Peptides against a protein of PDB entry 4LZF. Designs and how they scored, part 122

Target 1, 155 residues: chain A of PDB entry 4LZF
Amino acid sequence: GGRLVVFPNGTRKELSADGQTVKVMFFNGDVKHTMPDQRVIYYYAEAQTTHITYPDGMEVLQFPNNQTEKHFPDGRKEITFPDQTVKTLHPDGREESVLTDGTIIQLNPDGSKVIQFNTGQREIHTADFKRREYPDGTVKTVYSDGRQETQYPTG

## One batch from the design tools (peptide; made by RFdiffusion4, then SolubleMPNN)

Design b2_p23_6_s1 (from b2_p23_6, 10 letters changed)
Fold by OpenDDE base, seed 4:
Structure b2_p23_6_s1 (fold): chain B 155 residues (1-155), chain A 23 residues (1-23)
Amino acid sequence: as target 1 above (155 residues)
Amino acid sequence: ELEELLKELEEEKKKFEEYLKSL
């Protein structure tokens, strides 16, 4: 059967009968689970935070405010905020936020910003202009110098 | 930063685990 080891400080270690699952309950309330798939689940009692590590280097943090962070082996980070907005931070500096309404906000390393609205409209922000693209192909641009331009769809 | 604190906690846990192994 399984084994339970109780240490003098109050820490407990439980091993499954097959030895594939290990649960350590630390004296401070922290818990570590080692799973058969080599996933390791840490629960930090004081922080009320769960930290899952995977053999491939993937990490998942679950915070008490319902925020979840995924750290991918390639360096990408995905944050699911309490409001369910998902923000992806790429190693190259790109950031993408997907709002619950389907709007996508992209921040590029060059400082440009792209908003893809759920309506199909797209807004592009650069140092030189703000541009709105419409589903029909109309493009409206407001340049930093105050000039405004409308480009009508071809057809 | 919470992530740094969690890293510290993990390091402390690791130390404790090593301590337990020494028993």
Scores: peptide ipSAE 0.148, ipTM 0.761, DockQ to the pose 0.053
Fold by OpenDDE base, seed 2:
Structure b2_p23_6_s1 (fold): chain B 155 residues (1-155), chain A 23 residues (1-23)
Amino acid sequence: as target 1 above (155 residues)
Amino acid sequence: ELEELLKELEEEKKKFEEYLKSL
């Protein structure tokens, strides 16, 4: 025994039998769902975008191009791009991208960049040097002044 | 753009709720 209300402008409001689910279908095609778990789902018809808000303050945006954005209560954002790359924006200014091949790219607040390759190699970019760390323990550094240094692994 | 859409939707929601109160 739910209830349906139809308004003169074409907007419709549907209540579940228990009253815990409310669906508003706006005249423009937008839809608002209020769920028993208190999440609110907004669908923007023109943009074909879904916006979910959670009681804890989390928000999820789903775009028609398959991009998804999660906005966490702590200010962190997680973006899943159409190519399935996942980028995390941290409140401290750090950014991390995880590529589909397993490569991790980190941008640090100090401007440094770290690439963790799927091969196990690691590359570090700073204002002073570019450094490559190899799985065998070899480290190669190219300094901003053009000097190059190789550190060999211990036996 | 999305912020604009959200504003529009919330404005419409407000109108809707005001309409319900008038019944």
Scores: peptide ipSAE 0.167, ipTM 0.772, DockQ to the pose 0.086
Fold by OpenDDE base, seed 3:
Structure b2_p23_6_s1 (fold): chain B 155 residues (1-155), chain A 23 residues (1-23)
Amino acid sequence: as target 1 above (155 residues)
Amino acid sequence: ELEELLKELEEEKKKFEEYLKSL
């Protein structure tokens, strides 16, 4: 069977029967789980926040407002907001947001913006133009000088 | 062993604060 140690200050330590899982319940309410896969789950009682660390360097924070933040070993960050929007920040400066309606918004390091609508339309914003691509293959471009161009599908 | 556990508590608090600064 497992073992339970209770210390005079109220701290408790639980060991699984195989010794592969360790749970420490600190006197301040914090809890630390060490798992067989070397994942460490720490609960901060005052902040009501869970911090998970993985052996490969991955880290996950779960906040009491249901926001989740992931820090990947390659420097990428992923934020899941309370409204379930997912924002990814890439090491090269690119940002991508996936909205609940399926729309994807990409902000590029060069200042360009790409919106992939849930309708299948795509909009591209650059310093020189705004371009709308339609599912039928039609492409409409409005240039910064005021010119407008329509390219029709070849089918 | 209690002294060791209390040291672990302080180490985890430090790691948490460092992580928050990186967000």
Scores: peptide ipSAE 0.294, ipTM 0.861, DockQ to the pose 0.758
Fold by OpenDDE base, seed 5:
Structure b2_p23_6_s1 (fold): chain B 155 residues (1-155), chain A 23 residues (1-23)
Amino acid sequence: as target 1 above (155 residues)
Amino acid sequence: ELEELLKELEEEKKKFEEYLKSL
């Protein structure tokens, strides 16, 4: 019940019987699928990359090296690297990386960096100092001028 | 009609291919 159209350049278009699925097979091996749920799936044969667009504006890229990128409608991007590290880029310029061991690295728009270690320790990097916060409440700061400060926990 | 649709699809594909090259 479907329909097949073959274009002079070799591109083929398949329509499902219900008309809800459209498959375009380009002459170069690329494929475009329009699905009943309104997502559009592009496969680029040379790059071996899949690009999915959703009706809400979400886009997903899947690369042959197993990297996945999500582009959110709000401008946020989420990259899952082959090693399963997840990096989020926020519209305000903040970047966050979550490592597989649970460590979180935050890069702030002001240039500061915060590392939340899986041990519960936290490290803050600014232009003026590096600071290490320990689970017991101890805080050690090394200032850019070489001065060191230790703040002891209360109680 | 069908040729115009094909042209539009090819242009869309080309634009995305250029985007992929930028990655």
Scores: peptide ipSAE 0.029, ipTM 0.621, DockQ to the pose 0.585

Design b2_p23_6_s2 (from b2_p23_6, 9 letters changed)
Fold by OpenDDE base, seed 3:
Structure b2_p23_6_s2 (fold): chain B 155 residues (1-155), chain A 23 residues (1-23)
Amino acid sequence: as target 1 above (155 residues)
Amino acid sequence: EEEELLEELKKEREKFEKYLASL
């Protein structure tokens, strides 16, 4: 069977029968689980926040408002907001947001912006132009100097 | 072991506080 140790300060340590799982319940209400796969799950009682660390360096934080943050070993961050929008922050400075309606918004380090609409249309914003690409292959460009061009599909 | 667990708690709290300060 497992073992339970109760310390004078109120901290409790529970070991599984195989000794591969350790649960520490600290006197302040915090809980630490060490798992057989070397994953560590820490619960901060006052903040009601869960922090999971993986042996590969990945970290996952779960906040009481249902926001989740994933920190990848390569420096990438993925934030799932309470509204279920997913935002990815890349090490190169690129940001990508996936909205609940299927729209994808990309912010590039050069200041350009790309919107992939759920309709299949794509809009590209640069310093020089705004361009709309349509599913039929039509491309409309409005340049910063006020010129407008339409390229029609060749099919 | 109780003293070791107390030190472990302290280290985890310090990590969390540093994390929150970076948000």
Scores: peptide ipSAE 0.361, ipTM 0.888, DockQ to the pose 0.909
Fold by OpenDDE base, seed 5:
Structure b2_p23_6_s2 (fold): chain B 155 residues (1-155), chain A 23 residues (1-23)
Amino acid sequence: as target 1 above (155 residues)
Amino acid sequence: EEEELLEELKKEREKFEKYLASL
């Protein structure tokens, strides 16, 4: 069967019968699970945070406020906020936030920003202009020099 | 083994603290 070892400092170690699962319950309340699939689940008792590490380099953190962070092997990070907004940080510096209403906010490495509204409108911010694109094909641009341009849809 | 587990705990704590400090 399984084994339980209790150490003088209060740390406990549980071994499964097959030896494939190891659970260490540290005296401070932290818990470390080593699983057969080589993932490691660590619980930080004081922070009430769970940290899962996968053999491919994937990491998942679950915070007590219901925020979840995923760190992908390619360097991408995905943060799910308590409000269920999902923010993705790409290795190239691009950031994308998907709001619960379907709005998408993109921050590009060049400093440009794109907002895709749930209404079908799109707003583009660059160093040179702010542009609003409407579902009917109308495009309004305000340039950095103060010029305004309206491009009407072609019938 | 108790000393090894204590060292393991310390390493995990240090890793986590470093992570939090980087946010």
Scores: peptide ipSAE 0.366, ipTM 0.889, DockQ to the pose 0.945
Fold by OpenDDE base, seed 1:
Structure b2_p23_6_s2 (fold): chain B 155 residues (1-155), chain A 23 residues (1-23)
Amino acid sequence: as target 1 above (155 residues)
Amino acid sequence: EEEELLEELKKEREKFEKYLASL
């Protein structure tokens, strides 16, 4: 019970019987799907890129190199790189990267950087110091003035 | 309807180009 319309320029439009699914195949090779859940899937033929838009304002881009970008309605972005690293960009300017080995890298709006290593060690970078925290509670700090300090665990 | 679909194609292309320019 569906319908197919073919236009003179070569564009084709397919409608489901219930009218809830629409597929437009443009003459340039682009394809647009409108789904029953109101999700819109657009395929850019030249770029081989898929763009999905959701009713809530969520957008997903899928690139031919296997990179995926999610754009959330609150302004947050999540990028999954081809190597499967996931980077989150927050509206406040914070950036967080999760590496495949479990390492987490945080860049803060104040310019500080925090690395949570998969070994349980943590490294903190500020304008004033670079600090390494060890699982045993030892903390080593190198200050910008060249001073070094070791804090030993208590207990 | 063919003209409407052409305009739709144009709008989608413009959105994509704008996105690429922002990278």
Scores: peptide ipSAE 0.365, ipTM 0.888, DockQ to the pose 0.953
Fold by OpenDDE base, seed 2:
Structure b2_p23_6_s2 (fold): chain B 155 residues (1-155), chain A 23 residues (1-23)
Amino acid sequence: as target 1 above (155 residues)
Amino acid sequence: EEEELLEELKKEREKFEKYLASL
């Protein structure tokens, strides 16, 4: 069977029968699980936050507001917000947000922004202009100087 | 072992606090 050790300070340690799972319940309410697959699940009681670390360097944080953050070994971060928007932060500085309606918002390291709407429209923001591309091929550009240009589709 | 577990707790708390401070 499993084994339970209770320490004088109130910390408890549970060992599975096979010895592959260790659960430490700290006196402050924090809990640490060491799993057979070598992942470590730490629960911060006061913050009500779960932090999972994997042997490959992956980290997952789960917050009480239902936000989840994944930290990938390649330096990428993925944040799932409470509204289920998913934001990816890339090591090169690019950010991408995917909204629940399928809209994609990209922030580029050069400061440009691209919005891909679920309607098939695309909007591009740069220092020099804002451009809207339509599914029919129409392109409308508003330049920073106030000039506007419309490019009509062929046909 | 109790001291070891206490040090483990401290390390995890420090790690978490540093993370929170970086937000």
Scores: peptide ipSAE 0.361, ipTM 0.887, DockQ to the pose 0.949

Design b2_p23_6_s3 (from b2_p23_6, 10 letters changed)
Fold by OpenDDE base, seed 3:
Structure b2_p23_6_s3 (fold): chain B 155 residues (1-155), chain A 23 residues (1-23)
Amino acid sequence: as target 1 above (155 residues)
Amino acid sequence: EEEELLREREELRKKFQEYLASL
């Protein structure tokens, strides 16, 4: 069977019968689980936050407000906000946000911005212009010098 | 073993506080 050790300060250590799972319950309410797959789950009682570390170096933080942060071994970071927006931060500085309505916002390292609206419209922001692309092929461009151009679909 | 577990807890808590400070 399993084994329970109770230490003088009230910390408890529970071992599964197969020895593959270890649960440490600290006297302050913190909990550490070591799992058979070698992931470590730590619960910080005061912060009510769960921190999971994986053997490959991935880390997952789950905050009490339902925000989740994933830190990937390649340096990528993925944040799921309480509103369920997902933001990905890439090592090259590119950022991508996917909104719940399907809108995608991309921030590029060069400072340009691309918005893919759920309507199929696309907006591109550069140092030189702001451009709106429509599903029918119409393209409207406002240049930094104030010039405006409309390109009509061919057909 | 109790001292080892307490040390581990403090190390983890320290890292967590450092993480929170970086937000």
Scores: peptide ipSAE 0.254, ipTM 0.845, DockQ to the pose 0.917
Fold by OpenDDE base, seed 1:
Structure b2_p23_6_s3 (fold): chain B 155 residues (1-155), chain A 23 residues (1-23)
Amino acid sequence: as target 1 above (155 residues)
Amino acid sequence: EEEELLREREELRKKFQEYLASL
C-alpha cells in the first residue's frame, strides 16, 4: 500500500504504493503533486493558482480568473485570457493575438502590424502606410504623406 | 525532511511572486 507521513507542523506527505506519485499537502493548504511523468503540479492555496512544471522546462500557470499562461522551452509564451483570446509571444519579438471572432492581430519585430479580419479583409500597418486588402482583390493604401491609392482587381 | 519541504515551498512561492511582479 501507499504511505502517509504526517509532520509536526501539519504538513502531510502521501506516497503511492508504486512510489511514482508523491503528494505533499502543506499546512497552509498548498499542495505539491509529483506525477509519474515527472511533471510537478503546485497549487498555491492563497492565490488559488495552479503551477505545472514539466521535465522539458515547460511551465503552465492557471489563475483563478480563468487566465492560463504557458511558457514553452523554446521561449514562446502563450496567454489564454478569460475572454478566450489567445496571445502568443514569440522569442523573436513577434506577437500574435487570436480573438474569439477569428480575427488575428500580428505585431512584428519591425514595428509593422497586420490584422486579418474574420471578414477576409487584411490590414497592414507600416511606418509608411496603412493598407487595406479586400477579398475581391481591391487594395487601398493611405500613405504617411497623405496620398491615397486604390488598386482595383483585374478580372 | 520537514525543513526541506518548507524550503521547497518557500522557493516555489518566491518564484511565483517574482512571476507576478513581472506581469
Scores: peptide ipSAE 0.260, ipTM 0.844, DockQ to the pose 0.936
Fold by OpenDDE base, seed 4:
Structure b2_p23_6_s3 (fold): chain B 155 residues (1-155), chain A 23 residues (1-23)
Amino acid sequence: as target 1 above (155 residues)
Amino acid sequence: EEEELLREREELRKKFQEYLASL
């Protein structure tokens, strides 16, 4: 069967019969699970935070406020906020937020911002202009100098 | 083994604290 080791400091180690699952219950309430798939689940008792590490280098943090952060091996980070907004931080510096209503907000490395509304409208912010694109092909641009331009759809 | 587990715990806690400090 399994094994239970109890250490003098109160830490306990539980081994499954197959040895593929190891549970360490630290004296302070922290818990470490080593799973058959080699992921390690660590629970920080004081912080009430779960930290999962995967063999491929992926990490998942689950915070007590219901925020979840995923750190991918490619350097990408994905944050699921308590409101269920998902923000992705890309290695190239691009950030994308997906709101619960389907709106996508993209922050580009050059400082530009693109908002893709759930209505199909798109708003583009650059240093030089703010542009609204409509599903019908109409484009309205307000330039930083105050000039405004409307481009009508072709056809 | 007890000392090893204690060291591991402290290392994990340290990394976690460093992570939190980076937010």
Scores: peptide ipSAE 0.255, ipTM 0.842, DockQ to the pose 0.973
Fold by OpenDDE base, seed 5:
Structure b2_p23_6_s3 (fold): chain B 155 residues (1-155), chain A 23 residues (1-23)
Amino acid sequence: as target 1 above (155 residues)
Amino acid sequence: EEEELLREREELRKKFQEYLASL
């Protein structure tokens, strides 16, 4: 079943028996798969990278170094690095990184930074202060003017 | 059809290069 077409330049087109799957093997080694679910899988031979596009606008790139990037229809990007850190870039400019140890780092559009440590401590960086929040409710703040304040937990 | 496939390939490759440049 199916059909194979070989073009003069060496490009090959393979059709499934039902006609729902098309595989184009370009003369340079690139490969394009059109699937029944309308996703398109493109393999860039030189870059050894797989690029999947979905009909809803979702795109997924898989790089040879094991990095994966997802481009969501809403403009959000999610990068999974080779070390398995996941970084999300939001369309509003916010960035979030989830480290393998459970630490979460948030960069806000206003330049503030929030770190949620795996220990349960939280650190907040603003233009005016650096603040450390502890699991017991203690909060330590170092202000830009050099003042330091400790707020003890309330029962 | 061969020419169309070649054009499509080049468009995809161009898009990929643009993607890489945006990283």
Scores: peptide ipSAE 0.252, ipTM 0.843, DockQ to the pose 0.927

Design b2_p23_6_s4 (from b2_p23_6, 10 letters changed)
Fold by OpenDDE base, seed 1:
Structure b2_p23_6_s4 (fold): chain B 155 residues (1-155), chain A 23 residues (1-23)
Amino acid sequence: as target 1 above (155 residues)
Amino acid sequence: ELEELLKEQEELKKKFEEYLASL
């Protein structure tokens, strides 16, 4: 069978019979769980936060407000907000937010912004212009100098 | 063994606090 060790300070350690699972229940309510797949699940009692670390370097944080953060080995971060918006932070500085309605907002390292609306419209913001692209092929551009241009679809 | 476990706990707590401070 498994083993249970109880330390004088109240910390407890449980070992599975196969030795592949180790659970440490600290005196303060923190819990460390080492799993057979080598992931470590740590629960911070005071913060009520779960922190999972994987052998490949992946980390997952689960906050009490239902926010989840994933830290990928490549440096990418993915944040799922309580409202279920998903924000991805890329190592190159690009940020993408996927809203619950399907709208995608992209912030590019060059400062440009692209919004892909769930309607199929796309809006592009650069230093030089704001552009709206419509599903029918119409493109409206407002330039920084105040000029406005409409390109109509052909055909 | 307990000392080692407590040391690890403190290290994890410290890292987590640092993380929280960076948010």
Scores: peptide ipSAE 0.332, ipTM 0.870, DockQ to the pose 0.920
Fold by OpenDDE base, seed 2:
Structure b2_p23_6_s4 (fold): chain B 155 residues (1-155), chain A 23 residues (1-23)
Amino acid sequence: as target 1 above (155 residues)
Amino acid sequence: ELEELLKEQEELKKKFEEYLASL
């Protein structure tokens, strides 16, 4: 069978019968699970937050507001917001947000921004211009100097 | 053993607090 150790301060340690799972219940309500796959699940009672660490270096945080953050070994971070928007932060500084309606917003290290709308329209923001691309091939550009250009589709 | 567990808890708390402070 399993084993239960109760410490004087109220902390408890529970061992599974196979010895592969360890559960520590701290006096303050924090809980630590060590799993057979070597992942560690820690629950912060005060913050009501779950923190999972994996042997490969991946980390997952689950917040009480339903936000989830994943930290990948390659340095990438993925945040799932309560509204289910997913934001990815890349090591090169690029950020990508995928909205629930399928809209994709990209922020590039050079300061440019690209919005891919669910309608098929695309908007590009640079230091020099703002450009809107339409599904029919129309392209409207407003340059920083105030010049405007419309390129109409061929056909 | 308890001392080790408590040390680990404090380390984890500290790391978490540092993480939260970085947001």
Scores: peptide ipSAE 0.333, ipTM 0.869, DockQ to the pose 0.928
Fold by OpenDDE base, seed 5:
Structure b2_p23_6_s4 (fold): chain B 155 residues (1-155), chain A 23 residues (1-23)
Amino acid sequence: as target 1 above (155 residues)
Amino acid sequence: ELEELLKEQEELKKKFEEYLASL
């Protein structure tokens, strides 16, 4: 019971029998799907990219190289790279990357950097020092003035 | 209806181009 409309320029519009799904196939190969849940799936033929928009403001872009970008309503962006690294860009300027080996890299708005290694070690970079924290509680700090300190675990 | 569809397509393409330019 669906309908197909073919326009003079070659654009086609398909309506489902229930009227809840609309598919527009543009003359240039672009495709727009309007779904019952109100999400819109747009395929850009030239770029071979899929763009999904959700009614809550979420947007998802899927690129032909297998990169995926999510734009959240709160302004956060999440990029999944082809190698499956996930990078999150926060509205406050903080950036976080989760590597496939479990390593987490955080870049803070103040310029500091924190690396949480998959070994349980943590490295903190600031303007004043580079610090390595070990699972046993040992902390080694190299200060910008060249001083080095080791804090041994107690208790 | 076709004119409206084409207008929407152009708007979407423009937004996409702007998005790509921001990357």
Scores: peptide ipSAE 0.334, ipTM 0.870, DockQ to the pose 0.934
Fold by OpenDDE base, seed 3:
Structure b2_p23_6_s4 (fold): chain B 155 residues (1-155), chain A 23 residues (1-23)
Amino acid sequence: as target 1 above (155 residues)
Amino acid sequence: ELEELLKEQEELKKKFEEYLASL
């Protein structure tokens, strides 16, 4: 029930029987799929990269090295690296990285840095201090002027 | 129809190249 059109240059166009799916196979090896949900999947043959565009403005790129980039309509970007680290870039300038060991690294627009370790410890870096928070409630702070303070848990 | 398809392909290629250049 579908239809296949073959053009003189070798480009092919395939329509599903219901007409809801269109596949164009270009002469150079590029492929374009238009899906029933109106997402468009384009494969760039030379770059071996897949680019998906969604009606809501979301875009997904899949690179041959197994890196994936998601571009959200709100301006947020999410990059999954080949090592499976996930980095999120927020519109406000905040960056977050989730490492495979469970560590989360946050870079804030004000220049502060927060590391949430997989052990439950947290480290906070500011212009004024470095602070380590422990699961038992102990907090150790080293200030820029060299002072050190330990706050013990209540209890 | 082929001319329209080829035009679209070139437009997509251009956008992709611009994207790659921004990385």
Scores: peptide ipSAE 0.334, ipTM 0.872, DockQ to the pose 0.896

